# Peptides against a protein of PDB entry 8RAJ: the designs that were tried, part 21

Target 1, 54 residues: chain A of PDB entry 8RAJ
Amino acid sequence: LPAENEDPDKAVVDLHRSPPKTKDPDLTPSGIIAKVKAGDMTQETARELLLAMR

## One batch from the design tools (peptide; made by RFdiffusion4, then SolubleMPNN)

Design b2_p14_7_s4 (from b2_p14_7, 5 letters changed)
Fold by OpenDDE base, seed 4:
Structure b2_p14_7_s4 (fold): chain B 54 residues (1-54), chain A 14 residues (1-14)
Amino acid sequence: as target 1 above (54 residues)
Amino acid sequence: DVEAEIEELLALGE
């Protein structure tokens, strides 16, 4: 059976998930901006996340 | 400035 190496480093930011009460550095406004700059997040997903945090 | 970049992303109403 091919182990689906789902790369665990792709934190799929599910917009429908309750805002993580976890101090996930990747879900801070600065962490979101860093992911967009790295090409790891779309501008649209980042916008929706930032709107949900306001 | 991270705040300016956030405002820019929020202003992109596409």
Scores: peptide ipSAE 0.423, ipTM 0.838, DockQ to the pose 0.649
Fold by OpenDDE base, seed 2:
Structure b2_p14_7_s4 (fold): chain B 54 residues (1-54), chain A 14 residues (1-14)
Amino acid sequence: as target 1 above (54 residues)
Amino acid sequence: DVEAEIEELLALGE
């Protein structure tokens, strides 16, 4: 089966998506901050994710 | 500083 090319640029961190079984570097605190800076994530979504990691 | 940016986002509480 071809690996679904999840476009790494479109890893929308959906709060309703099952937590990735892999340490997705995009779901680290630094990865979240990087997405906010890139305009790929809202500050509110980033806040909610960071609160859930605490 | 990533830690400072995290603290800022956490403080922005709606």
Scores: peptide ipSAE 0.421, ipTM 0.839, DockQ to the pose 0.625
Fold by OpenDDE base, seed 1:
Structure b2_p14_7_s4 (fold): chain B 54 residues (1-54), chain A 14 residues (1-14)
Amino acid sequence: as target 1 above (54 residues)
Amino acid sequence: DVEAEIEELLALGE
């Protein structure tokens, strides 16, 4: 059985995890928008993240 | 425009 390499690096931005002080490009406003467009993040999760960044 | 898309998401109010 080929192990489907489910890329474990879906950085699921868990809102319940304290926002890492990481300059993670995936946690920038542009990175959040890119994830929503890719279908890798919900609009609600993106909204909550963007609100917390204001 | 990323700024417009951010404003749209913030305005959804859901």
Scores: peptide ipSAE 0.422, ipTM 0.839, DockQ to the pose 0.609
Fold by OpenDDE base, seed 3:
Structure b2_p14_7_s4 (fold): chain B 54 residues (1-54), chain A 14 residues (1-14)
Amino acid sequence: as target 1 above (54 residues)
Amino acid sequence: DVEAEIEELLALGE
């Protein structure tokens, strides 16, 4: 069985993981918007993340 | 439009 190398670079933002102390550019408001525009995130998840950053 | 929805979300903080 070929091991599907699930590309670990799918940063599934686990909402239950402690916020990374690093400014992840993908967790900026602009980075979240970019993921939604790319189809990599839902609008609902983006809304929840943006509200949690207030 | 995702852009308009996010602008509304950012504007509700002031």
Scores: peptide ipSAE 0.429, ipTM 0.831, DockQ to the pose 0.172

Design b2_p14_8_s3 (from b2_p14_8, 4 letters changed)
Fold by OpenDDE base, seed 5:
Structure b2_p14_8_s3 (fold): chain B 54 residues (1-54), chain A 14 residues (1-14)
Amino acid sequence: as target 1 above (54 residues)
Amino acid sequence: SEAERALEELDSMP
């Protein structure tokens, strides 16, 4: 089975990069919350992202 | 908004 190279770079949401395209399921409000619950994102980073989407 | 609901959920996390 080819190891799906989950590009570790996809986990680093560059907050200085263009606002998360709503097309990335990992950058939807629900996707952000899911990452925090999984321990893949800090609450602080999630808060900053969600505030920028507001 | 969806973002506001997610902020409320985030603020409810320990």
Scores: peptide ipSAE 0.671, ipTM 0.930, DockQ to the pose 0.688
Fold by OpenDDE base, seed 2:
Structure b2_p14_8_s3 (fold): chain B 54 residues (1-54), chain A 14 residues (1-14)
Amino acid sequence: as target 1 above (54 residues)
Amino acid sequence: SEAERALEELDSMP
């Protein structure tokens, strides 16, 4: 069983490590903004993700 | 788009 050790609370969305699964609710534009507001994502990473989604 | 609105919100953050 691939241990998806994606700790959902610590999934540093590394754009280089995991392609943003467009089906992950945490990777929606609103989910990205929520992570930035929580301090769980940098503004730079959020910008790169959102630019790829437009 | 939703992504464009989120970019505008991001640009408004300190």
Scores: peptide ipSAE 0.665, ipTM 0.930, DockQ to the pose 0.738
Fold by OpenDDE base, seed 4:
Structure b2_p14_8_s3 (fold): chain B 54 residues (1-54), chain A 14 residues (1-14)
Amino acid sequence: as target 1 above (54 residues)
Amino acid sequence: SEAERALEELDSMP
């Protein structure tokens, strides 16, 4: 039975979805900056997310 | 705000 390694790290943040009230540490301002520094998020996507949180 | 400080950090990235 192939263990479907659903890579849980593909939280596609749909910018058109209501900002997830998720206590997901990856969607905090600091978590967004960390993803950009890691190369896991573009600067443009990060800018749009952070502007929506302002 | 925390988001505003993060935007300033983002705008400082190369």
Scores: peptide ipSAE 0.667, ipTM 0.930, DockQ to the pose 0.715
Fold by OpenDDE base, seed 1:
Structure b2_p14_8_s3 (fold): chain B 54 residues (1-54), chain A 14 residues (1-14)
Amino acid sequence: as target 1 above (54 residues)
Amino acid sequence: SEAERALEELDSMP
């Protein structure tokens, strides 16, 4: 069975550990929304990130 | 901004 490399480094956007690098496609406004839609980010965390990016 | 548009989309999510 191909081990689905579930890269366990789903970059948990820890707001406390690393400032969102504007170059991370997963931390763009569109990437944040995509993570929320995928269930990989809470709406609350997304709101905080997006408010910091405006 | 892109962030403002994303906030509007987020606010529209159930």
Scores: peptide ipSAE 0.669, ipTM 0.930, DockQ to the pose 0.720

## One batch from the design tools (peptide; made by RFdiffusion4, then SolubleMPNN)

Design b2_p15_1_s1 (from b2_p15_1 with E1A E6R E13R)
Fold by OpenDDE base, seed 1:
Structure b2_p15_1_s1 (fold): chain B 54 residues (1-54), chain A 15 residues (1-15)
Amino acid sequence: as target 1 above (54 residues)
Amino acid sequence: AEEEMRELEELAREA
């Protein structure tokens, strides 16, 4: 099976590994939306992240 | 896609 190229440069936001450090500008609510708009994050991952910040 | 982005932007405002 072709290994799906996990592009190591795509910051895989692992929701299970660490709560988003509020210090990462890329994991702010606005940073998440910006990544989705850029195509660097899925809407599903963004939804899960934003819900975990409530 | 535009509606789904609007929902995410609403979630981001509540976060």
Scores: peptide ipSAE 0.590, ipTM 0.904, DockQ to the pose 0.650
Fold by OpenDDE base, seed 3:
Structure b2_p15_1_s1 (fold): chain B 54 residues (1-54), chain A 15 residues (1-15)
Amino acid sequence: as target 1 above (54 residues)
Amino acid sequence: AEEEMRELEELAREA
Protein backbone atom coordinates (compact mmCIF):
# COMPACT_ATOMS: atom_id res chain seq x y z
CA LEU B 1 0.00 0.00 0.00
CA PRO B 2 1.59 3.30 -0.93
CA ALA B 3 1.85 5.27 2.27
CA GLU B 4 -0.41 8.13 1.35
CA ASN B 5 1.97 10.93 2.08
CA GLU B 6 -0.53 12.78 4.17
CA ASP B 7 1.13 16.09 3.56
CA PRO B 8 2.70 16.81 6.96
CA ASP B 9 1.91 20.47 6.21
CA LYS B 10 -1.79 19.68 6.77
CA ALA B 11 -1.61 20.45 10.45
CA VAL B 12 -4.73 18.64 11.58
CA VAL B 13 -5.78 21.16 14.17
CA ASP B 14 -6.37 18.83 17.08
CA LEU B 15 -8.26 21.00 19.57
CA HIS B 16 -7.22 18.60 22.32
CA ARG B 17 -3.49 18.75 21.51
CA SER B 18 -2.67 22.43 21.00
CA PRO B 19 -4.33 25.56 22.33
CA PRO B 20 -5.27 27.83 19.42
CA LYS B 21 -2.37 30.22 18.91
CA THR B 22 -4.18 33.57 18.75
CA LYS B 23 -1.42 34.81 16.39
CA ASP B 24 -1.58 32.02 13.83
CA PRO B 25 -3.12 33.56 10.68
CA ASP B 26 -4.51 30.12 9.85
CA LEU B 27 -6.37 30.05 13.18
CA THR B 28 -7.95 33.49 12.97
CA PRO B 29 -11.75 33.46 12.54
CA SER B 30 -11.25 34.46 8.90
CA GLY B 31 -8.50 31.86 8.45
CA ILE B 32 -10.75 29.12 9.85
CA ILE B 33 -13.54 30.06 7.42
CA ALA B 34 -11.03 30.08 4.55
CA LYS B 35 -9.81 26.56 5.49
CA VAL B 36 -13.38 25.22 5.57
CA LYS B 37 -14.10 26.76 2.15
CA ALA B 38 -10.88 25.20 0.82
CA GLY B 39 -11.86 21.76 2.21
CA ASP B 40 -8.84 21.77 4.55
CA MET B 41 -11.00 21.86 7.71
CA THR B 42 -14.30 20.24 8.67
CA GLN B 43 -17.26 22.39 9.63
CA GLU B 44 -17.35 20.66 13.01
CA THR B 45 -13.71 21.49 13.80
CA ALA B 46 -14.31 25.06 12.65
CA ARG B 47 -17.37 25.37 14.91
CA GLU B 48 -15.44 24.07 17.91
CA LEU B 49 -12.55 26.48 17.23
CA LEU B 50 -14.81 29.49 16.76
CA LEU B 51 -16.76 28.68 19.94
CA ALA B 52 -13.48 28.33 21.86
CA MET B 53 -12.46 31.83 20.70
CA ARG B 54 -15.65 33.38 22.11
CA ALA A 1 -24.51 23.00 3.23
CA GLU A 2 -24.45 26.73 2.38
CA GLU A 3 -26.59 27.37 5.49
CA GLU A 4 -24.00 25.71 7.76
CA MET A 5 -21.32 27.96 6.24
CA ARG A 6 -23.48 31.00 7.03
CA GLU A 7 -23.72 29.90 10.67
CA LEU A 8 -19.92 29.50 10.81
CA GLU A 9 -19.45 32.96 9.29
CA GLU A 10 -21.76 34.37 11.99
CA LEU A 11 -19.77 32.60 14.73
CA ALA A 12 -16.56 33.92 13.16
CA ARG A 13 -17.94 37.49 13.36
CA GLU A 14 -18.78 37.07 17.06
CA ALA A 15 -15.34 35.59 17.93
Scores: peptide ipSAE 0.591, ipTM 0.904, DockQ to the pose 0.635
Fold by OpenDDE base, seed 2:
Structure b2_p15_1_s1 (fold): chain B 54 residues (1-54), chain A 15 residues (1-15)
Amino acid sequence: as target 1 above (54 residues)
Amino acid sequence: AEEEMRELEELAREA
């Protein structure tokens, strides 16, 4: 059976688990908005991240 | 949902 490469790098950005790497394109303001639009992040988590960057 | 997304996009411009 092909191992589903569930790319573990689709880390749901758990605010509690990873310090915001300011260089991660997924943690830029635009990357956060893109994840919300993709359904890969909740609006609540996005709001908390964006407020923490301010 | 569209208004909430607009608020997030505003926060993203200020961040």
Scores: peptide ipSAE 0.593, ipTM 0.904, DockQ to the pose 0.656
Fold by OpenDDE base, seed 4:
Structure b2_p15_1_s1 (fold): chain B 54 residues (1-54), chain A 15 residues (1-15)
Amino acid sequence: as target 1 above (54 residues)
Amino acid sequence: AEEEMRELEELAREA
């Protein structure tokens, strides 16, 4: 059964996907920190993303 | 948790 509950609004940031050339404000360093503060992203995922941007 | 958030904010400034 396809998992009918992949909430499409959870942008699964695939770390292996080339960052979309679209300046997704949610994928900026500031946007990542904002998502963590909102509870929409884990600190672990945020750390991995921020380290991959360096 | 507060220390981990500080580390993330530092990483975000360096990215």
Scores: peptide ipSAE 0.593, ipTM 0.904, DockQ to the pose 0.664

Design b2_p15_1_s2 (from b2_p15_1 with E1M E6K E13K)
Fold by OpenDDE base, seed 1:
Structure b2_p15_1_s2 (fold): chain B 54 residues (1-54), chain A 15 residues (1-15)
Amino acid sequence: as target 1 above (54 residues)
Amino acid sequence: MEEEMKELEELAKEA
């Protein structure tokens, strides 16, 4: 079976990880929406992130 | 899918 290349570079945003002190541009509200539109993030994870930023 | 993205875009404006 070809090992599905789980691209290890999919930064799994751990919601339980303290927000990186670095303003990761990818974790901005706009960056989250961009990742969902690109198919790099699920809508569920995006919703949880956006709600945690509120 | 388009409606769900709209809800996320609304949440992103409130964040």
Scores: peptide ipSAE 0.561, ipTM 0.892, DockQ to the pose 0.633
Fold by OpenDDE base, seed 5:
Structure b2_p15_1_s2 (fold): chain B 54 residues (1-54), chain A 15 residues (1-15)
Amino acid sequence: as target 1 above (54 residues)
Amino acid sequence: MEEEMKELEELAKEA
């Protein structure tokens, strides 16, 4: 069976990395909220990201 | 949990 390359490109938004200039739809306010609701992002990381977008 | 999600949804409306 081919190893499922679970692409580790779960964009862990490293807050210490320069915000990717990519219009990552996952970095929209609505995308952040959707990730938290899915359990794919912590509330703390979401809060920091949303505050940085203000 | 529901209150914390409301705070995030409020922050997301102001962003």
Scores: peptide ipSAE 0.565, ipTM 0.892, DockQ to the pose 0.646
Fold by OpenDDE base, seed 3:
Structure b2_p15_1_s2 (fold): chain B 54 residues (1-54), chain A 15 residues (1-15)
Amino acid sequence: as target 1 above (54 residues)
Amino acid sequence: MEEEMKELEELAKEA
């Protein structure tokens, strides 16, 4: 089975990892919503991230 | 799905 190289640049946002010191534009509240709408993030992960930003 | 997305959009406005 070809290991689907899940693009290592899909930063699995480890909620236990210290938030990147750089505001990843993809981890802004608007970027999170955009990823969910694109199907690149689950609603559950988005909810956890948005709650952690509050 | 649409209601859940609305809740996320509300959370995103409060973040």
Scores: peptide ipSAE 0.566, ipTM 0.893, DockQ to the pose 0.646
Fold by OpenDDE base, seed 2:
Structure b2_p15_1_s2 (fold): chain B 54 residues (1-54), chain A 15 residues (1-15)
Amino acid sequence: as target 1 above (54 residues)
Amino acid sequence: MEEEMKELEELAKEA
């Protein structure tokens, strides 16, 4: 069976699966905004993450 | 789209 290369670099931050580790540069407020601008995160997910950091 | 990104940037400044 070909192991589908789930690109491990596409960490879709599933809010339900892992609490945002403040040490992940991709989970900083600036990193979240960068992911939205790149199309790698929805605005809805970004809003939920940013509100959870407040 | 541009207004929605501005709201996210405001939320990111408060976080």
Scores: peptide ipSAE 0.561, ipTM 0.890, DockQ to the pose 0.678

Design b2_p15_1_s3 (from b2_p15_1 with E1D E6R E13K)
Fold by OpenDDE base, seed 1:
Structure b2_p15_1_s3 (fold): chain B 54 residues (1-54), chain A 15 residues (1-15)
Amino acid sequence: as target 1 above (54 residues)
Amino acid sequence: DEEEMRELEELAKEA
């Protein structure tokens, strides 16, 4: 079976493991939107992250 | 979807 290349370089933002460190530029509201637009984050994960920042 | 992206951009303005 071809190993699905789990790209180890896609930082899967686990919402349950650590609150987004407000110091990570990639986890700012703008950084989240940029990742979704790049195809590096799902809209579902982005929605959950943005709602958790309210 | 472009509509779903607009909703996320609105959420990002309120965060």
Scores: peptide ipSAE 0.584, ipTM 0.907, DockQ to the pose 0.645
Fold by OpenDDE base, seed 4:
Structure b2_p15_1_s3 (fold): chain B 54 residues (1-54), chain A 15 residues (1-15)
Amino acid sequence: as target 1 above (54 residues)
Amino acid sequence: DEEEMRELEELAKEA
């Protein structure tokens, strides 16, 4: 079976995963906005994440 | 959309 290259850089932010106790800089409010601006995250996913952090 | 990005930036300030 070809190992599906799950690009490990696509951090599938599982909203049901307990927020990593590590301050993932990519999961900060500013990091989320930066990913959206880069095209690495959808606005919908960003909205859900930001609302879950509130 | 620039308006949608502004809304996200507002949500990010309140998070």
Scores: peptide ipSAE 0.588, ipTM 0.908, DockQ to the pose 0.683
Fold by OpenDDE base, seed 3:
Formats: sequence, C-alpha cells, structure tokens
Structure b2_p15_1_s3 (fold): chain B 54 residues (1-54), chain A 15 residues (1-15)
Amino acid sequence: as target 1 above (54 residues)
Amino acid sequence: DEEEMRELEELAKEA
C-alpha cells in the first residue's frame, strides 16, 4: 500500500483535544471559511468551530 | 451548498 502521505501538516482540528488557538490564522473565523471554500474543511466542522467561538 | 455557506459566513461574523 503506498503510504498515503497524510500530510501531517493537515492539522486535523480535533475539537476535543486543543482549545482553538485564537492566533492560528487557519482557525480564525475567516480562515475557517477559507478552508471550507477550499474543500479542506467540512461545513459541519466549520459550524462546530464557529459556534465554539461564540 | 451556497445557502449553507452564507449561514457559515453569518456565524463567522458573529464569532
């Protein structure tokens, strides 16, 4: 099996493991929306993240 | 969907 290089730089934002780093540009409200538009995040995960920031 | 994306963009403005 080719090792799918799951790019370890795809930080799977485990909502259960780390408080959202308010300084991560990828976890800003705008960064979340950008990831969804890029297909790098599901809408459900984005919704959960955005609701957790409220 | 485009509607769901608008809802997310609204949530992102409130966050």
Scores: peptide ipSAE 0.585, ipTM 0.908, DockQ to the pose 0.660
Fold by OpenDDE base, seed 2:
Structure b2_p15_1_s3 (fold): chain B 54 residues (1-54), chain A 15 residues (1-15)
Amino acid sequence: as target 1 above (54 residues)
Amino acid sequence: DEEEMRELEELAKEA
């Protein structure tokens, strides 16, 4: 059985590891806000991502 | 903070 170790770190959008894919629902402006509200992203990381999309 | 969340939602509308 491949335990897909869903690395809990894959839920954290690391700006340094993952280039913003405009097609990733988790990296859309709305997806970023949803992650912050869920506690899966810091407000600081969200701000940096949103500013990089501008 | 609710104010900080509002600022993020504004940034998300401008992105």
Scores: peptide ipSAE 0.587, ipTM 0.907, DockQ to the pose 0.663

Design b2_p15_1_s4 (from b2_p15_1 with E4K E6R E10R)
Fold by OpenDDE base, seed 1:
Structure b2_p15_1_s4 (fold): chain B 54 residues (1-54), chain A 15 residues (1-15)
Amino acid sequence: as target 1 above (54 residues)
Amino acid sequence: EEEKMRELERLAEEA
């Protein structure tokens, strides 16, 4: 059986990486909240991202 | 946990 390559590129939004100017829908305020609700982002990471958007 | 989520939602509305 081909191992389903679980794409290890879960886009861990590395907060210490310069915010990619990517219009990544996942980096919108709403996208951040959606990732937290999905368990794909920590609340702490989301807080820091949202504060940096102010 | 719900209080922290409400805080994040507020921060997201202000961003």
Scores: peptide ipSAE 0.614, ipTM 0.914, DockQ to the pose 0.665
Fold by OpenDDE base, seed 5:
Structure b2_p15_1_s4 (fold): chain B 54 residues (1-54), chain A 15 residues (1-15)
Amino acid sequence: as target 1 above (54 residues)
Amino acid sequence: EEEKMRELERLAEEA
């Protein structure tokens, strides 16, 4: 089986798999916006994350 | 797209 090297450094922020660790700099409100602008996160996922931080 | 990004930016400021 090819081990899909899910490179853990690709922080696939799956909201449903792990609650956002409030200490991940990539999960800050600004970090979320930056990932969306880079195309590394969907607007839908970003919206769900930002609403969960409120 | 820009309108949706402005909504996300607003949500990020409120978080």
Scores: peptide ipSAE 0.614, ipTM 0.914, DockQ to the pose 0.656
Fold by OpenDDE base, seed 2:
Structure b2_p15_1_s4 (fold): chain B 54 residues (1-54), chain A 15 residues (1-15)
Amino acid sequence: as target 1 above (54 residues)
Amino acid sequence: EEEKMRELERLAEEA
C-alpha cells in the first residue's frame, strides 16, 4: 500500500476553504490550540477560526 | 507571546 504521504500543506487550515462539514479532530478548539503549540498554525489563523466557531 | 497564547486558550473555552 503506498503510504499516502499526508502532504503537510493539507494540515494547514485554509480559511478560504469551505468550513469543514465533518468533525475533524484537528479543527476542534482544542485541536486548533494544539496546532499552534506545535508550530503548524499561526496565532492569527487560530484566532480567526476560534472566533468563527463562536 | 505567552499573553497571546492565554487569549487563544480563553477563546477556545468560549467556542
Scores: peptide ipSAE 0.613, ipTM 0.914, DockQ to the pose 0.638
Fold by OpenDDE base, seed 4:
Formats: sequence, structure tokens, C-alpha cells
Structure b2_p15_1_s4 (fold): chain B 54 residues (1-54), chain A 15 residues (1-15)
Amino acid sequence: as target 1 above (54 residues)
Amino acid sequence: EEEKMRELERLAEEA
């Protein structure tokens, strides 16, 4: 069976998972904006993340 | 669509 290469770089940010206590630069407000600008995150997901950080 | 990006940037400044 071909191992479906689940691209490990799609870290599906589970909004229900406690944010990792790791200072993941990709989960900072600036990192979220950078991912949206790169096309690596949807505006909808970014909006939900940023609202949850308030 | 640029208006939605400006909204996200505002939300990121408020976070």
C-alpha cells in the first residue's frame, strides 16, 4: 500500500488543542499573518486563531 | 480581498 505522504508540514492547527506551550513562531500573530500572505493558511483559519488569542 | 487582510492585521495587533 503506498504510504500516503501526509505532508507533515500541514500542521492542522487544532483550535481545540491547547496551544503548545512552545513559542512556535508560526503560531504568533505575526506568524499567522505571514502564513496567510504565503498562501499556507486560509483567512478564515487565521481569523479564528487571532480571535482565540484575544 | 485586501480589506479582509487589513482586518486580520488589525486582529493580530490586538492579540
Scores: peptide ipSAE 0.615, ipTM 0.914, DockQ to the pose 0.667

Design b2_p15_2_s1 (from b2_p15_2, 5 letters changed)
Fold by OpenDDE base, seed 1:
Structure b2_p15_2_s1 (fold): chain B 54 residues (1-54), chain A 15 residues (1-15)
Amino acid sequence: as target 1 above (54 residues)
Amino acid sequence: SPEAEEALEILDAMP
């Protein structure tokens, strides 16, 4: 069975790659905070995202 | 957005 390479494309929310889809639950303010709490996003990246969304 | 401002306050309260 080919190991599904679950690409660990942990969607590093690259602020430069796509405008945050306002409908992506992972890119909502609450979703960003959830990722930081989970250790899946840095506080710095979260700050930059949230500042762009305010 | 107000939701982003609230989230920034939460973020700033994180250690």
Scores: peptide ipSAE 0.661, ipTM 0.930, DockQ to the pose 0.770; fails the geometry check
Fold by OpenDDE base, seed 3:
Structure b2_p15_2_s1 (fold): chain B 54 residues (1-54), chain A 15 residues (1-15)
Amino acid sequence: as target 1 above (54 residues)
Amino acid sequence: SPEAEEALEILDAMP
């Protein structure tokens, strides 16, 4: 039985990694707000990300 | 960015 190691590469947004210059829609201000509304991101983490983008 | 400022206002208005 092939163990499909679906390693859920949960993209741990390493805040110390230079933001990839690729427009990740999930890292746009609107994408951050969408994640908070979905319950996939805390308001505190969203605040820190948005403040860094200001 | 202005988009980040608008998003902060939206975030602060969330319950």
Scores: peptide ipSAE 0.660, ipTM 0.930, DockQ to the pose 0.740
Fold by OpenDDE base, seed 4:
Structure b2_p15_2_s1 (fold): chain B 54 residues (1-54), chain A 15 residues (1-15)
Amino acid sequence: as target 1 above (54 residues)
Amino acid sequence: SPEAEEALEILDAMP
């Protein structure tokens, strides 16, 4: 049975780590909004991230 | 970032 590689690299966005200069499309303002709409991020966490990017 | 400001407006419009 092929082990489903659950890629454990769900980038734990440590909110207290300096916002990485993430070329990660998932951490762009639009990517953050997409995660909230998908239910993968809370509105509060999204607000904190976006305020730090302002 | 102006993109972050626009995203905050979108976030505030979410139910």
Scores: peptide ipSAE 0.661, ipTM 0.930, DockQ to the pose 0.707
Fold by OpenDDE base, seed 2:
Structure b2_p15_2_s1 (fold): chain B 54 residues (1-54), chain A 15 residues (1-15)
Amino acid sequence: as target 1 above (54 residues)
Amino acid sequence: SPEAEEALEILDAMP
């Protein structure tokens, strides 16, 4: 499936969605931190995502 | 991942 470039502003990170098999640059550890800094993601959501990736 | 651990440390340091 082509990585739908879902607008980074509309990427509702569904924590229950299987991690996209595609390297979503917005779901990298650095991308998550960038979203939190931009105010586009809560620290809590970022924590849950990063904990699932460690 | 080690990158996720580093990102958690950054996250915990955010105000």
Scores: peptide ipSAE 0.657, ipTM 0.930, DockQ to the pose 0.734

Design b2_p15_2_s2 (from b2_p15_2 with E3A E10I A12D)
Fold by OpenDDE base, seed 5:
Structure b2_p15_2_s2 (fold): chain B 54 residues (1-54), chain A 15 residues (1-15)
Amino acid sequence: as target 1 above (54 residues)
Amino acid sequence: SAAAEEALAILDSMP
């Protein structure tokens, strides 16, 4: 079985790092809400990200 | 942003 290379580039949104200017759809307000609904992000982390985008 | 405010309101409505 090929080892699923867990892509280590799950972009851990470092709240202390300026978000890359790449329009990562996962870093949009809608993308953040989608991650929370999928269980891929905590509500707390989502709140902090959205407050920083306010 | 307005989109972030709307998303915060959605987030606050989640259980």
Scores: peptide ipSAE 0.662, ipTM 0.931, DockQ to the pose 0.722
Fold by OpenDDE base, seed 3:
Structure b2_p15_2_s2 (fold): chain B 54 residues (1-54), chain A 15 residues (1-15)
Amino acid sequence: as target 1 above (54 residues)
Amino acid sequence: SAAAEEALAILDSMP
């Protein structure tokens, strides 16, 4: 049985792909800041994402 | 985005 461990939670946000207009709360400006505060995202990655959303 | 600009300002205030 092939274990389809497609862990869907590792959406690698490809910075080269137009940010999906996904209503993903984790990819909102506030969600990005929350991840940085939690230690789940680097400040550098957060900066790049936020600059692309500006 | 205005929300992205506000979030950048918050990010710049983090240690």
Scores: peptide ipSAE 0.664, ipTM 0.931, DockQ to the pose 0.723; fails the geometry check
Fold by OpenDDE base, seed 4:
Structure b2_p15_2_s2 (fold): chain B 54 residues (1-54), chain A 15 residues (1-15)
Amino acid sequence: as target 1 above (54 residues)
Amino acid sequence: SAAAEEALAILDSMP
């Protein structure tokens, strides 16, 4: 049986389409900084997210 | 938020 590798739908945090769910640990200010440090988010995307949470 | 402001300051300190 081919394992359907469901590509984990990389939750592209589209700032224009989904309000940041304050319940997503990955969308907390600390979670955003952690993603930038891991190379999983650009500094620009992180800046836009953090400015929207200000 | 205060946490977002602190995170922005951290972000601006990254190379």
Scores: peptide ipSAE 0.663, ipTM 0.931, DockQ to the pose 0.730
Fold by OpenDDE base, seed 1:
Structure b2_p15_2_s2 (fold): chain B 54 residues (1-54), chain A 15 residues (1-15)
Amino acid sequence: as target 1 above (54 residues)
Amino acid sequence: SAAAEEALAILDSMP
C-alpha cells in the first residue's frame, strides 16, 4: 500500500489545476480558514475557493 | 454552500 506521504500541509492549492475535491479535509471551508490562519494560504486564494464552493 | 458563506464571513473578519 503506497503510504500517500502527501503531507497535506504542503498541498499548494492551485485553483486552476484541479477543482477542490470535497473529500480533502484541507479544502473544506473550515480547512481553508485554518490554512489562512496558519499562513499557508492567502486571503485572496481562500476567497476565490470559497466563492467557487458557494 | 452555507458552510462556504459562513467561511467567507469569517474571512472578511480577518485583518
Scores: peptide ipSAE 0.663, ipTM 0.931, DockQ to the pose 0.680

Design b2_p15_2_s3 (from b2_p15_2, 6 letters changed)
Fold by OpenDDE base, seed 1:
Structure b2_p15_2_s3 (fold): chain B 54 residues (1-54), chain A 15 residues (1-15)
Amino acid sequence: as target 1 above (54 residues)
Amino acid sequence: SAEAERALEILDKLP
């Protein structure tokens, strides 16, 4: 059975999960802003994430 | 965090 390589790229950022203290550059405040600028994240989602990190 | 607060200020200035 091929091991389902769960593509690690689908980290569903669960807004209710304490942001994993993973040094994931995509989940840093700067990474969130970068995603918004790229059009990969809404300003609303970014605001909620950043408020949870405050 | 102070970094998240700065990011919120940046976010509010984005078009």
Scores: peptide ipSAE 0.667, ipTM 0.931, DockQ to the pose 0.700; fails the geometry check
Fold by OpenDDE base, seed 5:
Structure b2_p15_2_s3 (fold): chain B 54 residues (1-54), chain A 15 residues (1-15)
Amino acid sequence: as target 1 above (54 residues)
Amino acid sequence: SAEAERALEILDKLP
């Protein structure tokens, strides 16, 4: 059976978790914008994340 | 951060 690459590294964006200082490209301001443009994140969630990072 | 502020400005221009 092909190993379903369940990428477990869908970083659960816990809005209550301190913004991870992780060099996760998906949690950078540019990564957040990329997710919104891809339809993988709402503008509202992106706004909250970016406001916490400012 | 200044990077997050720039991203907010981009976000507000997205459809």
Scores: peptide ipSAE 0.667, ipTM 0.931, DockQ to the pose 0.734; fails the geometry check
Fold by OpenDDE base, seed 4:
Structure b2_p15_2_s3 (fold): chain B 54 residues (1-54), chain A 15 residues (1-15)
Amino acid sequence: as target 1 above (54 residues)
Amino acid sequence: SAEAERALEILDKLP
């Protein structure tokens, strides 16, 4: 059976489902800014995340 | 948080 390429579980940051896990380096304020700079996150999504962390 | 507020200020300055 071909190995199902489990699409790497893109941690869908569901803003509604999980409080920002402060343990995920990708969900820190600095990690969010890094993702936006890399083009891996929209400015809008980053803004919503950061507002929830304010 | 103060860190999130600083990140918002950075975000608004990104191209």
Scores: peptide ipSAE 0.667, ipTM 0.931, DockQ to the pose 0.717; fails the geometry check
Fold by OpenDDE base, seed 2:
Structure b2_p15_2_s3 (fold): chain B 54 residues (1-54), chain A 15 residues (1-15)
Amino acid sequence: as target 1 above (54 residues)
Amino acid sequence: SAEAERALEILDKLP
């Protein structure tokens, strides 16, 4: 069964619960920066995500 | 990744 991706607009990416799915375009480095600029993601969450992708 | 590293540098410059 495809895991119902909860609405991408409200998916607080909990790094501890779900490692960033490498196929989610919203979790690219550029997508993360765009969310922070929009106020949809904290700088702290963005830092943790980007460090895991380094 | 080099892309993630560049994004960290951008993140540190955001207000």
Scores: peptide ipSAE 0.665, ipTM 0.930, DockQ to the pose 0.689; fails the geometry check

